# Peptides against a protein of PDB entry 3MAZ: the designs that were tried, part 23

Target 1, 99 residues: chain A of PDB entry 3MAZ
Amino acid sequence: VLNPMPACFYTVSRKEATEMLQKNPSLGNMILRPGSDSRNYSITIRQEIDIPRIKHYKVMSVGQNYTIELEKPVTLPNLFSVIDYFVKETRGNLRPFIC
Target 2, 99 residues: chain A of PDB entry 3MAZ as posed
Amino acid sequence: VLNPMPACFYTVSRKEATEMLQKNPSLGNMILRPGSDSRNYSITIRQEIDIPRIKHYKVMSVGQNYTIELEKPVTLPNLFSVIDYFVKETRGNLRPFIA

## One batch from the design tools (peptide; made by RFdiffusion4, then SolubleMPNN)

Design b2_p13_4_s1 (from b2_p13_4, 5 letters changed)
Fold by OpenDDE base, seed 5:
Structure b2_p13_4_s1 (fold): chain B 99 residues (1-99), chain A 13 residues (1-13)
Amino acid sequence: as target 1 above (99 residues)
Amino acid sequence: SLADTPIMSTPSL
């Protein structure tokens, strides 16, 4: 049984995710997308503090958890928690892209 | 001036 995915998950490429965020910044600035390998994901963000900046983060499936590839990796139990982490860590600066 | 805003400080992958 498959669990639902976060609302900001889209089956898009890195390039497409970037374009989505650029086209509609008012809808959010964070997209979860499939990674290069099965069961891995990537987070694409577009933070606009001084100027728009695109960054990508790996979210690696590790056992039943997910590890965000940060300088200090963070392991969380599910993808919803991953999204929550990005939101909370940035104090709401990052918001899931809701189309 | 711009307010301080937390960002995720990691290299883009």
Scores: peptide ipSAE 0.046, ipTM 0.670, DockQ to the pose 0.396
Fold by OpenDDE base, seed 4:
Structure b2_p13_4_s1 (fold): chain B 99 residues (1-99), chain A 13 residues (1-13)
Amino acid sequence: as target 1 above (99 residues)
Amino acid sequence: SLADTPIMSTPSL
């Protein structure tokens, strides 16, 4: 049993997440999904500035926190904070995909 | 000119 998850969390694969974002860009451009086979997660985004760009980020569960695998790793207390980070960092460009 | 729109330009996995 898991605690409440962010609204943009879906039990989908990397491929499915990419297809979801491409098919309905008006619903958002960021999806949180389960990791391959662990307690970790992944974030898939589709930013459209000059051209559409798909990127994936690893979110590692470390103890009671989560670390986003970036050039300079960012550790946050929960998955909601992880989503918030992506929204804030992009000044609203990234928005959770709400299906 | 028009302000730039920030992007997540960190490593992609």
Scores: peptide ipSAE 0.046, ipTM 0.675, DockQ to the pose 0.372
Fold by OpenDDE base, seed 2:
Structure b2_p13_4_s1 (fold): chain B 99 residues (1-99), chain A 13 residues (1-13)
Amino acid sequence: as target 1 above (99 residues)
Amino acid sequence: SLADTPIMSTPSL
């Protein structure tokens, strides 16, 4: 089975994504969702280190790639790589939300 | 709507 989108992708709003992560933290802490513009996306995370913190990242479609809007932007070839980046960068602290 | 804000750093470890 070929999946065109990562498993943690949901067609939800910023608010809904936050609520999903807060309600069931055991299911994961990272959601990919549609952005406000066509072909753009957003990542919402709920990271618990000292205290729970919600953060949102823009994932911009640039040509055939995707750029995560960070102080130092990161460009990746596909959305699966975007999810992988968040998982690996946090050494597994971030995990895709699987409902 | 409230747009997502680019962050200053990568996600915390």
Scores: peptide ipSAE 0.046, ipTM 0.661, DockQ to the pose 0.131; fails the geometry check
Fold by OpenDDE base, seed 1:
Structure b2_p13_4_s1 (fold): chain B 99 residues (1-99), chain A 13 residues (1-13)
Amino acid sequence: as target 1 above (99 residues)
Amino acid sequence: SLADTPIMSTPSL
């Protein structure tokens, strides 16, 4: 089966994504959503280490790849790899939001 | 502990 988008992708706004993560934290803490421009996306996360913290990251289409806007940008071949990066980088602290 | 878990520290955009 071909899955063009990660399971944690939702066509929601920044505000809606934040509300989803706050309302059902047991379902995950990371959402991929459309960006303001076509072919661009945003990652919204809610990490709860000491205090709940909401952060948003830009995922920009660059050629046939995607670049996560970080201090040191990370370029990956597809959106699945983007999600994987966030999971691995945090050693599983971040988990895709699965409704 | 959870406090020692790596986190994404890059500023929110």
Scores: peptide ipSAE 0.046, ipTM 0.675, DockQ to the pose 0.480

Design b2_p13_4_s2 (from b2_p13_4, 4 letters changed)
Fold by OpenDDE base, seed 4:
Structure b2_p13_4_s2 (fold): chain B 99 residues (1-99), chain A 13 residues (1-13)
Amino acid sequence: as target 1 above (99 residues)
Amino acid sequence: SLSDTPINSTPSL
């Protein structure tokens, strides 16, 4: 456990994150994980709107900030803000996975 | 313009 990391951060692969979310959806539907490159991260989500959908997002470390790779990129000061963004933008639909 | 929302955004590769 790293103190500066959000509670939904796990040192898992894309595949493992997907399996975690599918196995225990009651624990949350959003995981932050290491990216393929150092200092970068990825977010895996499992949203259930019409049907369950798995999505992955790149979170790029840019200087002191982090940029979520979207069509219109969003830059935030820290990883906690990144998680907060996903929660707020979905009005609570996304919740951090707490194991 | 407004930023993308995760619910409607296209996932990254």
Scores: peptide ipSAE 0.072, ipTM 0.699, DockQ to the pose 0.389
Fold by OpenDDE base, seed 5:
Structure b2_p13_4_s2 (fold): chain B 99 residues (1-99), chain A 13 residues (1-13)
Amino acid sequence: as target 1 above (99 residues)
Amino acid sequence: SLSDTPINSTPSL
């Protein structure tokens, strides 16, 4: 049984994610993608605060939860919560890329 | 001060 993935999840590479965000910034600025290892993910963002900046974050599967690899790691119960965290922590600056 | 948030966090290498 497969659970649904967040709408901003795409089976793309780091490079492809970057290109997607650059090409269509109006669609959002955050993509969830497969990580280098199975069951792990990465988040690519393109924040345009002063200038456009691309950043990548590791989202590690830890047991039944997911840990965002920040300086102070944040563990959340599912990928939807991970996306929500990025949105809320940035007060809406980050928005899931929806195409 | 800057907090450890997605805005201010160091990206993964």
Scores: peptide ipSAE 0.079, ipTM 0.695, DockQ to the pose 0.517
Fold by OpenDDE base, seed 3:
Structure b2_p13_4_s2 (fold): chain B 99 residues (1-99), chain A 13 residues (1-13)
Amino acid sequence: as target 1 above (99 residues)
Amino acid sequence: SLSDTPINSTPSL
């Protein structure tokens, strides 16, 4: 079975991703989507720690790996690892959006 | 060693 992209990947805009997360929060709170540049991606999240907050992150293709653009960048070997990183580093607070 | 985490990170524009 071939699974080239994470299940939470959708070909949607920043606005559409935000609307998806707001409309059905029970389905998850993290979406992977195409970036503005080829081979790059963006992640949109909706966390409800104190109040619902929308945030966006750049995931840049660098050689054979991917780098999450943070103050301290994190480099991972594939997009599945990127999603796993967001889940683990938030101790399960973030969950991939499964429509 | 401590890496940056999404919960405490600054979002992109």
Scores: peptide ipSAE 0.073, ipTM 0.690, DockQ to the pose 0.378
Fold by OpenDDE base, seed 1:
Structure b2_p13_4_s2 (fold): chain B 99 residues (1-99), chain A 13 residues (1-13)
Amino acid sequence: as target 1 above (99 residues)
Amino acid sequence: SLSDTPINSTPSL
């Protein structure tokens, strides 16, 4: 079975994503959601290192790839790789929100 | 050089 979108993708707003992560932190701390433009997305995370911190990242569709808007941008071939990047780079600190 | 990391990255506006 082909999954067109990562399991942590939800058609929610920035505010709704924040509320989801705050309400059920045991289900994960990372959500992928639609961006303002079609084919663009945003990632909302909630990390609890010292205190809870909500952050948002732009994931821009560029050609056939996706670029995460960071100080040093990261370009990946698909949205699954984008989620994988956040998980691996944080050594599992970030986990996709699965409901 | 290494890319920015989510832990210490600057979030989007």
Scores: peptide ipSAE 0.080, ipTM 0.706, DockQ to the pose 0.364

Design b2_p13_4_s3 (from b2_p13_4, 5 letters changed)
Fold by OpenDDE base, seed 3:
Structure b2_p13_4_s3 (fold): chain B 99 residues (1-99), chain A 13 residues (1-13)
Amino acid sequence: as target 1 above (99 residues)
Amino acid sequence: SLADTPINSTPSL
């Protein structure tokens, strides 16, 4: 069966995403959600090393690709690659939230 | 402002 969106995509607000991650941290710590602009997205993470820390990243649709808004932007071909990038870059510390 | 890279913003254990 086709899977057009990553499993950690949820149509939730920034606040709702934070609450989801706080309530069930064992299910993962990364959520992809819709952005305020058309065809754009946001990623919310909750990392718990010393203390719980919530951070948000913008994922901008650029042509047929997606750019993660960082000091040094990263462009990837699809949203699955965006999720993979966050997992690999953190050596598995970030995991997609699977509800 | 723009976010840091994931490795810088969310360090591994």
Scores: peptide ipSAE 0.072, ipTM 0.688, DockQ to the pose 0.196
Fold by OpenDDE base, seed 1:
Structure b2_p13_4_s3 (fold): chain B 99 residues (1-99), chain A 13 residues (1-13)
Amino acid sequence: as target 1 above (99 residues)
Amino acid sequence: SLADTPINSTPSL
């Protein structure tokens, strides 16, 4: 079966994503959601390193790839790779929210 | 200095 979107993708707003992560932290701490513009997305995370912190990242569709808006932008071939990047870069601190 | 990573990054507005 072909899954075009990562399992942690939800058609929710920034506020809804925040509420989901706060309400059920045991299910994961990372959500992919639609951006304000077509073919753009946002990542919402809730990390609890010292205190709970909500952060949002822009994932921009650039050509056939996706660029994560960071100080040093990271370009990846698909949204699955984007999720993988967040997981690996944080050594598993971030986990996709699976309802 | 540390690179801008998901752990130590500036979030988007």
Scores: peptide ipSAE 0.137, ipTM 0.760, DockQ to the pose 0.470
Fold by OpenDDE base, seed 5:
Structure b2_p13_4_s3 (fold): chain B 99 residues (1-99), chain A 13 residues (1-13)
Amino acid sequence: as target 1 above (99 residues)
Amino acid sequence: SLADTPINSTPSL
């Protein structure tokens, strides 16, 4: 049985994700999307602290968990936790893109 | 100072 995906998951490309975030910044600034390989994902963010900055993070499937490829990798049990981590780590600066 | 903290960096894909 498959669990639902986070609301900010979209089957979009890297470019499309960037465009989505740029077009509707009021809807959020974080998108989860398919990665280059099966069961891997990417997080695209558009943080606007000083100026808008686009970044892409790898979320790698490792066993039954997911590892965010940060300077210090963080492993979490599911994709919902991944999204939560990004939100909490940035104290709400990052918000899931809800179209 | 900035209230919100950016997420840790990682090489961009």
Scores: peptide ipSAE 0.064, ipTM 0.717, DockQ to the pose 0.472
Fold by OpenDDE base, seed 2:
Structure b2_p13_4_s3 (fold): chain B 99 residues (1-99), chain A 13 residues (1-13)
Amino acid sequence: as target 1 above (99 residues)
Amino acid sequence: SLADTPINSTPSL
């Protein structure tokens, strides 16, 4: 049995994710991608507030949950919740990149 | 203080 992945998940590198977001900002500004280790992921964002800024976050698989590596880590039950967190916390400034 | 959120957070290395 396979669990579905969020729509903004792409099997791309950090560099490629950055290029995707820069090339087509109208399609969204957040990508979920594989991490360097199995069962781990990374989030790449291109957020425009004052100027465009690229940031990357580690999403670590911990047991059956996922922890976003922040100064104060946030633990969530699944990857959909991870995406939801980024959208809600930025009040919609971040939107999943849909190609 | 504000919680650490994506709008004001330190990115992973």
Scores: peptide ipSAE 0.130, ipTM 0.756, DockQ to the pose 0.412

Design b2_p13_4_s4 (from b2_p13_4 with Q6P Y8N Y13L)
Fold by OpenDDE base, seed 4:
Structure b2_p13_4_s4 (fold): chain B 99 residues (1-99), chain A 13 residues (1-13)
Amino acid sequence: as target 1 above (99 residues)
Amino acid sequence: SLSETPINSTPSL
């Protein structure tokens, strides 16, 4: 049983997430999905700045927090905050994929 | 499909 998850969370693979974002870009450009290992997640984004670019980020469960694996890692208290981080960092360019 | 090594750069503005 899962606790409440962000609306952009889907139990999909990396490939499926990419296809979802490509198929319906008007619905958003960011998906949260299960990671390869237990209690970890991944975020797939599709940004269209100059050209469409797919990127993937690892979100590691560390204790009761989550760490986004970046050059300078960012640790946040929950997955909702993780989504918020990506939205704020891009000043709204990234939006949760809502299907 | 298994997830590959993610990129470690911040999201683009």
Scores: peptide ipSAE 0.053, ipTM 0.688, DockQ to the pose 0.138
Fold by OpenDDE base, seed 3:
Structure b2_p13_4_s4 (fold): chain B 99 residues (1-99), chain A 13 residues (1-13)
Amino acid sequence: as target 1 above (99 residues)
Amino acid sequence: SLSETPINSTPSL
């Protein structure tokens, strides 16, 4: 059984993800993309609190879960939960990019 | 092209 991917998942590079977010900020500010290693992913965000800021986070596949690489790592059961975590933790500031 | 290595940081509120 293969579960579907989050709507904000795109097979793009770091550079392409940044360009997508900059071109159409009204469509969202968070993209999930392939990582450099198999079964791992990266999240690119573009927040506009004071000025536009681009950041990238590593999402590592660990067993049947996923761990967001942060100073204080967060482990979640699936990629949908990873996206929800970013939305919730930023109180809605981050929204999945829907193109 | 290949994805670059992400940085270890906390999301801004």
Scores: peptide ipSAE 0.057, ipTM 0.687, DockQ to the pose 0.145
Fold by OpenDDE base, seed 2:
Structure b2_p13_4_s4 (fold): chain B 99 residues (1-99), chain A 13 residues (1-13)
Amino acid sequence: as target 1 above (99 residues)
Amino acid sequence: SLSETPINSTPSL
């Protein structure tokens, strides 16, 4: 049985994710993508506060949870919670890219 | 303590 993935998940590279976000900013500014390891992921965002800035985050699979690699790591139970974290922490500034 | 927020987070390599 396969578990569903967040709507903003795409099997794209870091470069492709960046291009997607730059090309259609109206569709969202956050993408979840495969990491270098099959069980890990990465998140690419294009946040426009003062000027557009691209940032990438590692989402590491740890046991039954996922850890967002930040100065102070954040551990969550699933990928949906990871996306929710980015949306809520930015008060909606970050939105999942839906095309 | 509070965790780092994405709005001011350091990106990964």
Scores: peptide ipSAE 0.070, ipTM 0.711, DockQ to the pose 0.373
Fold by OpenDDE base, seed 1:
Structure b2_p13_4_s4 (fold): chain B 99 residues (1-99), chain A 13 residues (1-13)
Amino acid sequence: as target 1 above (99 residues)
Amino acid sequence: SLSETPINSTPSL
């Protein structure tokens, strides 16, 4: 049995994800979406510290794990851990978009 | 394009 996808996963484009986050910021500020390749993904976030800032992160499927493409890459065992990483790293500033 | 690291691009509370 396959594990479900994180609740903030949506089959949307980069543009659609941006529009979702802008339109309903109260629902969260982080979306997981499909990447260019079949088993790759992207994370789109919208921060509002000083001004609204949209940023995108690449999540690569590597073996049985996932690697967030950062200056210092972070490898995690599943997509749930990827979401959790962003939440914990920002002390809850980032929250999964739930609608 | 790809964004920067969470520590710099996703500031803590």
Scores: peptide ipSAE 0.082, ipTM 0.716, DockQ to the pose 0.193

Design b2_p13_5_s1 (from b2_p13_5, 4 letters changed)
Fold by OpenDDE base, seed 5:
Structure b2_p13_5_s1 (fold): chain B 99 residues (1-99), chain A 13 residues (1-13)
Amino acid sequence: as target 1 above (99 residues)
Amino acid sequence: SELSELFDRWKDV
């Protein structure tokens, strides 16, 4: 049984996530998806600062928390907080993909 | 910009 997941969570592959973001950029530019390992996830974003760029980040399950694998790792209590982090840190530039 | 610099620091996998 899975607990509620963020609205931008989709059980898609890296490739599928990329296609989703590229085909419908108006729906958002950030997707949360399953990682290759159990209980781990990945964040796929489509940056558009200069030219469109697809980037992927690892979200590792550590105990009861999650750590975003960034230059300076960020540990948060749940996946909702992970999404919130990306939205807030980019001051709204990153928005969850809502299909 | 501040945002571009932020993204540059976020190394992807």
Scores: peptide ipSAE 0.575, ipTM 0.918, DockQ to the pose 0.783
Fold by OpenDDE base, seed 1:
Formats: C-alpha cells, structure tokens, sequence
Structure b2_p13_5_s1 (fold): chain B 99 residues (1-99), chain A 13 residues (1-13)
C-alpha cells in the first residue's frame, strides 16, 4: 500500500513538468516528479527573480529517507518534508504546483 | 538578493 504523495507530485516527464509550469505560473512554480529510478524523484522549479528559469534537482531515496542533491546535501524523512524545505528556504517564493 | 544567491548556490542538473 502506497502512502499519499505531496499535492505537487505528478507522473510527468522533465519536459512535461517544464511545460506545466510555463503555461500556468499562477498555479505554483514547483513540481515533484519521478526520477530515473523507481524510488528516486526530481524537483522542477520555475524561478522568476529576473527572467524565468527552469531548474531541476535530484531527490535520492536513501534508506527510509530522501536526500536533496545539492552542493550541501539535505536529508529529510519524507517527500512532504522535501517540499516543505523548498518552500521554507525560499521564504514562500517557491509554491507547490496545484492542479 | 538573498534569494538569488540561494538559487545560485543550488546547482541544478
């Protein structure tokens, strides 16, 4: 039995995620999607500091936790915490894409 | 800005 996933999780490709964020920026700017492996994921965001920029980050499954692959890796207990991390670190600039 | 600096440190793939 699979546990519920974050609201911004979609079974889409890297390209599809990019298109979703670009077409409906008012719905959010962050998507969680399947990674290259079954238990890994990727985060796709649309930054709008100066000009729109699409960025992707790896979220690796490590044991029962998840590690966001950054220069200084961040390990969290679940995917909900991963989304929360991005929201908090950007002080609300990043928001989960809903719908 | 502080946010732009944060994003800059977050190297993407």
Amino acid sequence: as target 1 above (99 residues)
Amino acid sequence: SELSELFDRWKDV
Scores: peptide ipSAE 0.579, ipTM 0.919, DockQ to the pose 0.802
Fold by OpenDDE base, seed 4:
Structure b2_p13_5_s1 (fold): chain B 99 residues (1-99), chain A 13 residues (1-13)
Amino acid sequence: as target 1 above (99 residues)
Amino acid sequence: SELSELFDRWKDV
């Protein structure tokens, strides 16, 4: 059974995700996309603190959880929590891309 | 800023 995916999940490549974020920054600045391997994902964000900057992070499926590959890895129970983490940690600066 | 520092800690791939 396939569980629902976060609204900012799109079956796009790294390049396509980058283009989406750059083309319509008003729609959000964070995308969840398939990783290079099965059951893994990647987060693509467009930072706009000083100048626009595209960054990518790995989200690895580990058992029934997901680990965001950061310097200090963060493990969460589902992909919705992964999105919430990015939103919360940036106090709303990062917003899911909704089109 | 706090946010800038946060992003700096988030090493991307």
Scores: peptide ipSAE 0.575, ipTM 0.918, DockQ to the pose 0.782
Fold by OpenDDE base, seed 3:
Structure b2_p13_5_s1 (fold): chain B 99 residues (1-99), chain A 13 residues (1-13)
Amino acid sequence: as target 1 above (99 residues)
Amino acid sequence: SELSELFDRWKDV
């Protein structure tokens, strides 16, 4: 049985995720999607501080944890924690895309 | 701003 995934997880491509965020910005600005390799994922966000900017980040499966591939990597125990990290670090600016 | 500085540190792929 597959464990539950974060609400903002969608089996979409990089392009589709971008289109979703651009089409309905009121529904959220962060999507979790499958990565190019097994058990890896990617985060797509739409920054709106001044002008809209689409950004993508890798979330690599490492052992039983996940590492957000940033210059200073962040390792977390599960995907829910990954989403929570982005929400908390931006003090709510980033919100899971819910459609 | 604090948020803009944070995003600047987050280099994307």
Scores: peptide ipSAE 0.569, ipTM 0.918, DockQ to the pose 0.766

Design b2_p13_5_s2 (from b2_p13_5, 5 letters changed)
Fold by OpenDDE base, seed 2:
Order: C-alpha cells, then sequence, then structure tokens
Structure b2_p13_5_s2 (fold): chain B 99 residues (1-99), chain A 13 residues (1-13)
C-alpha cells in the first residue's frame, strides 16, 4: 500500500509529461513525476508568459524533507507542500495537472 | 513582470 501522493503526480517520463501538458493545457500546467533515483522527483511545468516553454526542476529527498533545486533551494516537509509552493509563488499561475 | 522575473530566477535542468 502506497502513501498518498499529490493529485498531479504521474509515473511518467520527462517526455511523456511534456506531451501531457502540451496536449491538454486546460487541465493544468504542472506535473510531479519520478526522478532517476528512488526517493527523488522532478517537476515539469509549461510556462505561458509569452510563448509556451517547458521547464523541469529537481526535487531531492533529504532526510524526511524535500528540497526544490532552485537558484535559492527551498526545503519543505512533504510533496504536497512542494506543489503548494509552486502554486503560491506564482500566485495561481501554475496549477496542478488533473486528468 | 514579477512572474517573468520569478521564472527567470528558477534555473531548470
Amino acid sequence: as target 1 above (99 residues)
Amino acid sequence: SELSELFERWKDV
């Protein structure tokens, strides 16, 4: 039995995540996916400020927390907080992809 | 814009 994951978590590759976001932009623009290592993850977003741009960010498992690998690293207690961080920092521009 | 500047600070991989 697996612990609950954020609704925008999908067991997909970088390429698949990109295709999902491009195919159905109305469903959201942010996906959480598995990283190359066991307890690490990646965030894939589709920015649409001027033209659509796909970007990826690392979410590293550190102890019992997670660190988003940004210019200024951000450490949070769980993956739900990671998603919340992206939503709040962009003031709602980024929304979890729900299908 | 503030959002554009934010995204620019977020270095991707």
Scores: peptide ipSAE 0.629, ipTM 0.928, DockQ to the pose 0.775
Fold by OpenDDE base, seed 3:
Structure b2_p13_5_s2 (fold): chain B 99 residues (1-99), chain A 13 residues (1-13)
Amino acid sequence: as target 1 above (99 residues)
Amino acid sequence: SELSELFERWKDV
């Protein structure tokens, strides 16, 4: 049985995620996708401050938690919290991509 | 901007 995943989770590659965000920016600018390693994930975002910039961040599975690989690593209990973190920290600038 | 500074602090891969 597969547990529910965040709405912005898609089983896509880095390239596909980039294309999704660029093609339909009105649907959101953040995607959660599988990482290269088992049980790890990646966040792909399309920053839209001055010029569009695609960035990727690692979300590492550590024990029962997840750590976002940032300058100051952030550890959260689940993937929903990971998405929430990005939304809140950017005060809503980042929004989950809903297709 | 504040948001720009935030993004700059985030390590991307």
Scores: peptide ipSAE 0.621, ipTM 0.927, DockQ to the pose 0.794
Fold by OpenDDE base, seed 1:
Structure b2_p13_5_s2 (fold): chain B 99 residues (1-99), chain A 13 residues (1-13)
Amino acid sequence: as target 1 above (99 residues)
Amino acid sequence: SELSELFERWKDV
């Protein structure tokens, strides 16, 4: 039995995620998707500080936790916490893509 | 801005 996934998780490719965010920016600007490996994931965001900019970040499974691959890696207990981290760190600028 | 600086630190892949 699989545990529930964050609402912004979609089984889409890097390209598809980019298209989703670009076509419907009002629905959110952050997507969680499968990574290159089965147990890893990627976060795709659409920044809009000055001009639209698509960025991707790796979320690696490490034991029972997940590590966001940043210059200073951030390890969290589950994928819901990963989404929460991005929302909180950007003070709400990043919002889960919900369609 | 603080947000733009944050995004700059977040090196993407």
Scores: peptide ipSAE 0.626, ipTM 0.927, DockQ to the pose 0.787
Fold by OpenDDE base, seed 5:
Structure b2_p13_5_s2 (fold): chain B 99 residues (1-99), chain A 13 residues (1-13)
Amino acid sequence: as target 1 above (99 residues)
Amino acid sequence: SELSELFERWKDV
């Protein structure tokens, strides 16, 4: 039993997520995936400002919330908000990967 | 750019 997840969530590895983003960049540039530890997740993005760059960020489960492990950590109430944060902060540059 | 500066602040793992 699992609550609804963001559309860009895929049960894939770090390597698989990278390959997905590289293979079909037109479908989006951001994937949410399981972390190495239970109840934690990772965000994989493909930046295309100058040259393509794959980056990964940790999303840690903290109580009932989630914290994006950035230099200045951001705590949000759910994974949908995590995705929304990345979209809004980049003013739409990051888009969820929809396969 | 503003976006590039944002990404620079986002240290990845």
Scores: peptide ipSAE 0.622, ipTM 0.927, DockQ to the pose 0.781

